# Ledger of designs, part 3: peptides against a protein of PDB entry 4Z63

Target 1, 334 residues: chain A of PDB entry 4Z63
Amino acid sequence: LCLGMNDLTGNIPEDLFHLKRLNLLGIQENRLSGSLSREIRNLSSLVRLDVSWNLFSGEIPDVFDELPQLKFFLGQTNGFIGGIPKSLANSPSLNLLNLRNNSLSGRLMLNCTAMIALNSLDLGTNRFNGRLPENLPDCKRLKNVNLARNTFHGQVPESFKNFESLSYFSLSNSSLANISSALGILQHCKNLTTLVLTLNFHGEALPDDSSLHFEKLKVLVVANCRLTGSMPRWLSSSNELQLLDLSWNRLTGAIPSWIGDFKALFYLDLSNNSFTGEIPKSLTKLESLTSRNISVNEPSPDFPFFMKRNESARALQYNQIFGFPPTIELGHNN

## One batch from the design tools (peptide; aimed at target 1 L199 M307)

Design b1_p8_6_s3 (made by RFdiffusion4, then SolubleMPNN; from b1_p8_6, 3 letters changed)
Fold by OpenDDE base, seed 4:
Structure b1_p8_6_s3 (fold): chain B 334 residues (1-334), chain A 8 residues (1-8)
Amino acid sequence: as target 1 above (334 residues)
Amino acid sequence: SSSWLTTE
């Protein structure tokens, strides 16, 4: 049953929960309000539940043990409060959980040992606090993780060295500290292609450790961190780099010539730093800017990117990395 | 640019 993209108001009719053979319930992009009924437990054949972009409130009901076929739960952009219910945090069937832009709070806890099918997790823009869950690497299929705009004070857990499934990781604006430790840990994530760390590590030094290596890194965004240091030499070994944003830091020194050696680099933002010297001539030879053959068919993160001009401005949303125009931004340097 | 990229 698909009722998305309407102006439906009120609550879900109770009789809808009698549909025991229902595999898909999509009621997204409406004005549905109140609590999400616990009677969703009666939808024992449910594979996909999409309640996103509504006005739902209250706690998410703890009924997911009665939904053994549920693979997709989309609840982004609602008013949900409380934690992730225990049955959801233990779901062996769940492939994708999207609860972005809610009011969920407390310590983030998932039973990753039980969540054997989880491949995508979006909990961005919530009120989770405490530390990052050390057991996330136990979610052996977890590829896409957005935890942006939560309050995860402290460091990236050492256990993330074993996060082999991790490909897309977003931690923007999550009160993280110790960028040297974070990068030192995350370099062990051999499948990591996208790393977004904007608005963390405030005033720290960007490490220039030649031992750091991100083999498959395509997207690196570490903007608006007030980072000190220079362009990191270790980044030159990330031959697949497509997008680099280090804007709004305090980086100094020259822009190195190797920045133009990235064959796939189509988006570069080094603006609002303290870089000096000449613009490398190698930037004029970037193949991605001269040839139209951008591989549009590459896998992308499930989470959107946002281009922000200031903290209060409406951000321009980009759902795909290749939605960005080819860009070189070097403005506002010294 | 006066902008930066982030996620939310």
Scores: peptide ipSAE 0.624, ipTM 0.950, DockQ to the pose 0.834
OpenDDE base, seeds 1, 2, 3, 5: peptide ipSAE 0.601, 0.593, 0.596, 0.582; ipTM 0.944, 0.942, 0.943, 0.939

Design b1_p8_7 (made by RFdiffusion4)
Pose (drawn by RFdiffusion4):
Structure b1_p8_7 (pose): chain A 334 residues (1-334), chain P 8 residues (1-8)
Amino acid sequence: as target 1 above (334 residues)
Amino acid sequence: MWISSVEL
């Protein structure tokens, strides 16, 4: 049953909860509102539930043991409150959970021993607080995590050294501390390709510690953290690097020669720092910016990127990394 | 300019 992208109003008729054979309900992008009824436990054949872009509110009903076939739950852009219900946190069948841009709050609690099919999680733009859940690496299939724009505090848990499935990790604007510990921990996640740390670690020093090694790293964004220190040389060992954004920090010193050695780099933003010295000549032999013989695969995280020119400008959206124009942005330095 | 994963 596909009703998506219409102008429908009111709540879901209770009539709909008699459909015990329905395996797909798309009601996304309407004007629907009210609470999402507990009677939804009666729809035991559901595989894909798309409630996104409506006006729903109240708690998400804790009925998800009654929906053992649920694989995709899409609730993004609604007014849902409370945390993740225990039954949803215990669902062994969920592949994907998208609750982004909701009014959700409290501690974030998932039973990752129980969630053996979870491979993608998007909780962005919510009010989840407390520490990042230490048990997240226990979701052995979780590849894509977007926790951006939340109310967490403290450090990245030590157990994140074991997050073997982690590929795309977006932590922007989440009030994270100790970038030194965050980078030392996260370098042990061998599948990490795209990492977004923007608007965390405010005023901290960027670790220069050269034992740090991110081998498969493709996209590194750590911006507007007002970080101090120099261009970190440990980054030169990430040969796959495609997009680097260190902008809006307090970084100083010269821009080193090795920045021109990234063969897959097509975008770099070092703007709005305290960089001095001349421009390194090696930026003229960047391979992805000269010839057509460099070819690589675009990273594929499940979340869009946003770009801001200044603090008051409306943002630009890029659903894919290769949507960024090939750019050298060195403005507002010394 | 700078990049984030969320609209601000």

Design b1_p8_7_s1 (made by RFdiffusion4, then SolubleMPNN; from b1_p8_7 with M1S)
Fold by OpenDDE base, seed 4:
Structure b1_p8_7_s1 (fold): chain B 334 residues (1-334), chain A 8 residues (1-8)
Amino acid sequence: as target 1 above (334 residues)
Amino acid sequence: SWISSVEL
């Protein structure tokens, strides 16, 4: 049943929960309100539940043990409160959980040893607090992780050295500290292609450790951190780099010539730093800007990106990395 | 400009 993108109001009719053969319930992009009914438990054949972009409130019901076929739960952009229900945090069937832009709170806890199918987790823009869950690497299929705009004070857990499944990771605006430790840990994530760390590490030094290596890194965003230091030498070994945003920091020194050696680099933002010297002539030879042979078929993060021109501007949403125009931004340097 | 994964 697909009822998305309407002006439906009120609650879900209880009789809808008698549809025991229902595999897909999509009621997204409506004005549905109240609590999400616990009678969802009666939908024992449910594979996909999409309640996103509504006015739902209250706690998410703890009924996911009665939904053994549920692969997709989309609840982004609602008013949900409380934690992740225990049955949801233990779901062996769940492939994707999207609860972005809610009011979920408390400590984030997932039973990753039970969540054997979890591939995508979006909990961005919630009220989770405490530390990052150390057991996330036990989610052996977890590829996409957005935990941005939560209050995960402290450091990236040491256990994330073993996060082999991790490909797309965002922690933007999550009160993280110790960028040197974070990068030193995350370099061990051999499948990591996208790393977004904007609005963390406030005033720290960007490490220039030549021992750091991100083999498959395509997207690095570490903007608006007030980071000190220079362009990091270790980044020159990330030959697959497509997008680099280090804007709105306090980075100094020259822009190195090796920045133009990235064959796939189509988006570079180094604006609002304290870089000095000349613009490298190698930037004029970026193959990605001269030939549009960007493979449009590359996998992208499941989470959207947002671009702000400045602190007072409205964010522009980009659902794909390749939605960004080819860009070289070097403005507002010294 | 600057990029994030969240509307800030």
Scores: peptide ipSAE 0.514, ipTM 0.949, DockQ to the pose 0.946
OpenDDE base, seeds 1, 2, 3, 5: peptide ipSAE 0.508, 0.500, 0.501, 0.495; ipTM 0.946, 0.946, 0.947, 0.946

Design b1_p8_7_s2 (made by RFdiffusion4, then SolubleMPNN; from b1_p8_7 with M1S W2Y)
Fold by OpenDDE base, seed 1:
Structure b1_p8_7_s2 (fold): chain B 334 residues (1-334), chain A 8 residues (1-8)
Amino acid sequence: as target 1 above (334 residues)
Amino acid sequence: SYISSVEL
């Protein structure tokens, strides 16, 4: 059943849960309220459940052991509270879990050794606390991870050196510390193409360690951290770089000429720093800004991006990296 | 401007 994008109100009729042959339930983008019924357990053939963009409240029912075919659970933008149910955190069938923008709380715990199919996890904008789960690299297919806007105090776990499946990672605004350790760990993620670390590492120094190397890095966002230091020399080896945002920091020194050597770099924001010197002439030769043939069909993170023009502006949502306009922002340096 | 993965 697909009933999304309507003005439906109230609870889901309990009789709907008698549909034992139902493979897809989509009721997203409505005004459905109350608790998500435990009777979803009766939907034993369910492959996709989309309850996103509703007014659901209470705890998510612990019935996912009765849903052996469930691959997709979308519950983003609701009022869910409590933790991730144990059966959901142990689901061997689940490919995608999206619970972004809820009120989920407590310590994040996933049984990654059981979650053998999990490839996408979005838990951004919740109330999870404690530390990042050290066992996330045990989710051997986990490619997309958004944990942004939670309270994950401390450092990136050393275990993330073994996070070989990780391609797209966001930790924006998660109270993280030690950027040097974080980058030193995450450089070992050989498939990492997108890294978003905005609003962490408050007032730390951006490491300029030439031993750091991100071979496949396409998107680096480390904005609004009040970072000190200069443009990091290690970044010059990331030949596939497409998007760089280091805006709203305290970075100093010259913008290096090698910034114009990135053939795929179409978005550069270095604004609101303390950079000095001349604008590199190499920026005027960026092939991506002169040629119209940007491949629009590259894989993107499953999590959305948000752009703020300034601290008081409303964020604009971008669902794809290539949704960003070709940009060079160098304003407000001094 | 600045980019994040969450509505701030």
Scores: peptide ipSAE 0.477, ipTM 0.939, DockQ to the pose 0.939
OpenDDE base, seeds 2, 3, 4, 5: peptide ipSAE 0.467, 0.463, 0.468, 0.462; ipTM 0.939, 0.938, 0.939, 0.937

Design b1_p8_7_s3 (made by RFdiffusion4, then SolubleMPNN; from b1_p8_7, 3 letters changed)
Fold by OpenDDE base, seed 1:
Structure b1_p8_7_s3 (fold): chain B 334 residues (1-334), chain A 8 residues (1-8)
Amino acid sequence: as target 1 above (334 residues)
Amino acid sequence: SYVSSVEL
């Protein structure tokens, strides 16, 4: 049953939950309000639940143990409060959980040893507090993780060295500290292609450790951190780099010539730093900017990107990396 | 500009 993208109001009729053969319930992009009924438990054949972009409030009901076929739960952009219910945090069937842009709170706890099918997790823009869950690497299929805009104070856990499934990771604006430790840990994530760390590490030094290596890194975003230091030499070994944003930092020194050796680099933002010297002539030879044969079919993060031109501008949403225009921004380096 | 994964 698909009823998304309407002006539906009020609560879900309780009789809807008598549809025991229902595999898909999509009621997204409405004005549905009140609590999400516990009677969702009666939908024992449910594979996909989409309640996103509504006015739902209260706690998410702890009924996911009664939904053994549920693969997709989409609840982004609601007013949900409380924690992730225990049955949801233990779901062996769940492939994708999206609860982005809610008011969920407390310590983030997932039973990753039970969540054997979880491949995508979006909990961005919530009120989770405490530390990053050390057991996330136990989610052996977890590829896409957005935990941005939560209050995960402290450092990236050492256990994330073992996060082999991780490909797309965002921690933007999560009160993280110790960028040197974070990068030193995350370099061990052999499948990591996208790393977004904007608005963390406030005033720290960007490490220029030549021992750091991100073999498969395509997207690196570490903007608006007030980072000190220079362009990191270790980044020159990330030959697949497509997007680099280090804007709104306090980076100094010259822009190195090797920045133009990235054949796939189509988006470069180094604006609002303190870089000096000449613009490298190699930037004028970036193949990706002269011949856009960028395969639009490359895997992308499930979480959206947001680009702000400046701090006062509205963010523009980009659902795919390739949605970014080819860009070189080097402005405001005084 | 600057990029993030959330509306800032």
Scores: peptide ipSAE 0.419, ipTM 0.933, DockQ to the pose 0.931
OpenDDE base, seeds 2, 3, 4, 5: peptide ipSAE 0.411, 0.411, 0.418, 0.409; ipTM 0.933, 0.934, 0.936, 0.932

Design b1_p8_7_s4 (made by RFdiffusion4, then SolubleMPNN; from b1_p8_7 with M1S I3V)
Fold by OpenDDE base, seed 1:
Structure b1_p8_7_s4 (fold): chain B 334 residues (1-334), chain A 8 residues (1-8)
Amino acid sequence: as target 1 above (334 residues)
Amino acid sequence: SWVSSVEL
C-alpha cells in the first residue's frame, strides 16, 4: 500500500493494521500525526515500513519482534521521542534503519550481534547523548552510518579499528574530540570511502603523520573545525580521492602540488583558511575537471550531503556525491 | 563553502 506524497492528515486507521499480507506500507510525505500505533505488530508480513516526513510523535512502539520480515524502516523527519525500542535494536531482519531528524534521546544502544542484516543506519539529527557505541563493529554488514548532529562526547572508540564493513561514515557536529585518535583508528577501516567529520575537534591540530593511510578514501570532509596545521601529507596516498573539503579551518602553509595528482578529484574546497603561496599549477591539469566522463554510477552514501556557501546561507542538499558541481574553492585565504 | 551530512 503506497499512500506517500499526499496531504493525508490524522492518524492511520486502525483497520489498516489488519492487512496481515501487506509487504509494503508507504505513507511518507504526509501530515499524519499522533503516535505510531502498536497495531503495526499485526502487519506480520511487512518488509518495508515508510512513515517518513510526517508529524508522528511519541515513542516508537516496541513491536518489531512481531515483524520478522521487516527489512526497511524509514521514520526520518518526524517527532519521535524516547529511545530505539528494544525489539528494533535486536531485529535480525532489518537491513536499513532511518530515523534521521527526530527527537530520539538517551544513550544509543543497538544489539549488533542480533542485527545480522543491518547494512544502513541513519540516526543523524537526534538527541542521542553519551559516547559512540563501541559495539557498532559487531554489526558485520553495517556499511552506511550517519550519526551526525548528536551529542556523542569523547573520542571515536578503539573498537572501530575492526569496523571492516564500514564504507560511508558521517559524524558531523557530534561533539567529538581528538582528531588524531579518530583518524588513527578509522584508517584501519579498509572499506572506508566516505568520511565526514565537519563541526568536530574544535581548534585541534590536523595530524600530519605520514603513517596515516586511507587506501580507498574517495570523500573526505573535515570542514568548520577551526583546525590548525597544514595540508596533511598522508592524504597524498589516497589516490582515489574525489571530494575534499577542509574549508573553514585555520590551516596554514602552502597548498602542495600533489593536490593536482588526484585523477578523480572533482570537488576541492580549501576556502576560508590561512593558506599562503601560489596556487599549484597541477590543479589546472585535474583530469576530472577537463574530461566530461565522470562515472555517475558509483555507489554513494545513503545519507544526504548538505553544502553551505557561508554561515548565513541555507544549506543545499545533495543526495549523491556526483551531484556536487565540479568545484575548486580557494577563496578567503590570507 | 562547507559540506556536512546534516542541515545546520
Scores: peptide ipSAE 0.448, ipTM 0.940, DockQ to the pose 0.941
OpenDDE base, seeds 2, 3, 4, 5: peptide ipSAE 0.437, 0.438, 0.445, 0.439; ipTM 0.939, 0.939, 0.941, 0.939

Design b1_p8_8 (made by RFdiffusion4; failed a check: the pose's geometry)
Pose (drawn by RFdiffusion4):
Structure b1_p8_8 (pose): chain A 334 residues (1-334), chain P 8 residues (1-8)
Amino acid sequence: as target 1 above (334 residues)
Amino acid sequence: SSQWIYTE
């Protein structure tokens, strides 16, 4: 049953919850509102539930043991409150959970021993607080994690060294501390390709510690953290690097020669720092900016990227990394 | 000029 992208109002008629054989319900992008009824436990054949872009509120009903076939739960852009219900946190069948841009709050609690099919999680733009859940690496299939724009505190848990399935990790604007510990831990996640750390670690020093090694790293964004220190040389060993944003920090010293050695780099933003010295001549022989013989695969995280020109400008949206214009941005330095 | 990237 597909009703998406209309102008429907009111709550879900209780009539709908008699459909015990329904395996797809798309009601997304309407004006629907009210609470999402507990009677939804009666729809035991559901595989894909798309409630996104409506005006729903109240707690997400804790009925998800009654929906053992649920694989996709899309609730993004609603007014849902409370945390993740225990039954949803215990669902062994969920592949994907998108609750971004909701009014959710409290500690974030998932039973990752119980969630054996979870491979993508998006909780962005919510009010989840407390520490990042230490058990997240226990979701052995979780590849895509977007926790951006939340109310967490403290450090990245030590157990994140074991997050073997992690590919795309977006932590922007989440009030994270100790970028030194965050980078030392996260270098052990061997599948990490895209990492977004923007608006965390405010005023901290960027670790220059050269044992740090991110081998498969493709996209690194750590911006507007007002970080100090120099261009970190440990980064030169990430040969796959495609997009690097260190902008709006307090970084100083010269821009080193090895920045021109990234063969897949098509976008770099070092703008709004304290960089001095001349421009390194090696930026003239960047391979992805000269010939057409460099070819690589675009990273594919499940989340869009946003770009701001200044603090008051409306943002630009890029659903894919290769949507960024090939760019050298060195403005507002010394 | 200057700019920066983030996610939501």

Design b1_p8_8_s1 (made by RFdiffusion4, then SolubleMPNN; from b1_p8_8, 3 letters changed; failed a check: a repeat of another design)
Amino acid sequence: SSSWVTTE

Design b1_p8_8_s2 (made by RFdiffusion4, then SolubleMPNN; from b1_p8_8 with Q3S Y6T; failed a check: a repeat of another design)
Amino acid sequence: SSSWITTE

Design b1_p8_8_s3 (made by RFdiffusion4, then SolubleMPNN; from b1_p8_8, 4 letters changed)
Fold by OpenDDE base, seed 1:
Structure b1_p8_8_s3 (fold): chain B 334 residues (1-334), chain A 8 residues (1-8)
Amino acid sequence: as target 1 above (334 residues)
Amino acid sequence: SSSYVFTE
């Protein structure tokens, strides 16, 4: 049953939960309000539940133990409060959980040992607090993780050295500290292609340790951290780099010539730093900017990117990395 | 430009 993209209001009719053979319920992009009924438990054949972009409130019902076939739960952009229900945090069937842009709170706890199918987790823009859950690497299929705009004080856990499934990771604006430790840990994530760390590590030094290596890194975003230091030499070994944003830092020194050696680099923002010297001539030879052979079909994160162009302007949303225009921004340097 | 990339 697909009723998305309407002007539906009120609660879900209780009789809808008598549809025991229903595999897909999509009621997204409406004005549905009230609590999400516990009677969802009666939908024992449910594979996909999409309640996103509504006005739902209250706690998410703890009924996911009665939904043994549920693979997709989309609840982004609602008013949900409380924690992740225990049955949801233990779901062995769940592949994707999207609860972005809610009011969920408390400590983030997932039973990753039970969540054997979880491959995508979006909990961005919630009220989770405490530390990052150390057991996330136990989610052996977890590839896509957005935890942006939560309050995860402290450091990236040492256990994330073992996060082999991790490919796309966002921690933007999550009150993280110790960038040197974070990068030193995350370099061990062999599948890591996208790393977003914007609005963390306020005023720290960007490490220039030649021992750091991100072999598969395609997207690095570490903007608006007020980071000190220079262009990190370790980044020159990330030969697959496509997008680099280090804007709104306090980085100094020259822009190195090796920045033009990245064959796939189509988006570069180094603006609002303290870089000095000449613009490297190698930037004029970026193959990605001279030839339109950007593979539009590359895997991307499930979470959207945003670009804030002006303090007063609404951020532009980019659902795919290749949605970014080919860009070189070097403005507002010394 | 006063732009930067982030996630939510």
Scores: peptide ipSAE 0.601, ipTM 0.939, DockQ to the pose 0.877
OpenDDE base, seeds 2, 3, 4, 5: peptide ipSAE 0.586, 0.590, 0.586, 0.587; ipTM 0.936, 0.937, 0.937, 0.936

## One batch from the design tools (peptide; aimed at target 1 S170 L243 W248)

Design b1_p9_1 (made by RFdiffusion4)
Pose (drawn by RFdiffusion4):
Structure b1_p9_1 (pose): chain A 334 residues (1-334), chain P 9 residues (1-9)
Amino acid sequence: as target 1 above (334 residues)
Amino acid sequence: ESSHWIYTE
């Protein structure tokens, strides 16, 4: 049953909950509102539930043991409150959970021993607080994690050294501390390709510790953290690097020669720092900016990227990394 | 001169 992208109003008629064989319900992008009824436990054949882009509110009903076939739950852009219900946090069948841009709050609690099929999680633009849940690496299939724009505090848990499935990790604007510990821990996630740390670690020093090694790293964004220190040389060992954003920090010193050695780099933003010295001549032999013989695969995280020109400008949206224009941005330095 | 920065939501 596909009703998406219309102008429907009111709540879901209780009539709909008699459909015991329905495996797909798309009601997304309407004006629907009210609470999402507890009677939804009666729809035991559901595989894909798309409630996104409506005006729903109240708690998400804790009925998800009654929906053992649920694989995709899309609730993004609604007014849902409370945390993740225990039954949803215990669902062994969920592949994907998108609750981004909701009014959700409290500690974030998932039973990752129980969630054996979870491979993608998007909780962005919510009010989840407390520490990042230490048990997240226990979701052995979780590849994509977007926790951006939340109310967490403290450091990245030590157990994140074991997050073997982690590929795309977006932590922007989440009030994270100790970038030194965050980078030392996260270097041990061998599948990490895209990492977004923007608006965290405010005023901290960027670790220069050269034992740090991110081998498969493709996209590194750590911006507007007002970080101090120099261009970190440990980054030169990430040969796959495609997009680097260190902008709006307090970084100083010269821009080193090895920045021109990234063969897949097509986008770099070092703007709005305290960089001095001349421009390194090696930026003229960047391979992805010269010939057409460098070829690589675009990273594919499940989340869009946003770009701001200044603090008051409306943002630009890029659903894919290769949507960024090939760019050298060195402005507002010394 | 110009500047900008990238983030996610």

Design b1_p9_1_s1 (made by RFdiffusion4, then SolubleMPNN; from b1_p9_1, 3 letters changed)
Fold by OpenDDE base, seed 1:
Structure b1_p9_1_s1 (fold): chain B 334 residues (1-334), chain A 9 residues (1-9)
Amino acid sequence: as target 1 above (334 residues)
Amino acid sequence: SSSSWITTE
């Protein structure tokens, strides 16, 4: 049953929950309000539940133990409060959980040993606090993780060295500290292709340690951190780099010539730094910008990207990396 | 753009 993108109001009729053979319930992009009924437990055949972009409030009901076939739960952009219910945090069937842009709070706890099918997690823009859950690497299939705009004080856990499944990771605006430790840990994530760390590490030095290596890194975003230092030499070994945003930092020195050697680099933002010297001539030879035919249909993160001018401004949303226009932005440097 | 940055927020 797909009723998305309407002007439906009020609560879900209780009789809808008698549809025991229902595999898909999509009621997204409406004006549905109130609590999400516990009676969703009666939808024992449910594979996909999409309640996103509504006015739901209250706690998410703890009934997911009665939904053994549920693979997809989409609840982004609601008013949900409380934590992730225990049955959801222990769901062995769940592949994707999206609860971005809610008011969920407390410590983030997932039973990763039970969540054997979880491959995508979006909990961005909530009110989670405490530390990053050290057991996330135990979610053996977890590929996409967005935890942006939560209050995860401290450092990236050492256990994330073992996060082999991790491919797409965002921790933007999560009050993280120690960028050197974070990069030193995350370099061990051999499948990591997308790393977004914007609005963290306030005023720290971007490490220029030649021992750092991100072999498969395609997308690196570390914007608006007020980072000091220079263009990191270790990045030159990330031969697959497609998008680099280091804007709104305090980076100094020259833009190195190797920045133009990235064959797939189509988006470069180094604006609002303190870079000096000449623009590398190698940037004029970027193959991705000279060749019209690179239709790279590559996998993208499940979480959206936003181009923001400030925290309060309405951001442009990009659902795919290749939605960004080919860009070289070097403005507002010295 | 020179006045923006990328997030996932």
Scores: peptide ipSAE 0.588, ipTM 0.911, DockQ to the pose 0.653
OpenDDE base, seeds 2, 3, 4, 5: peptide ipSAE 0.587, 0.584, 0.587, 0.575; ipTM 0.910, 0.909, 0.911, 0.908

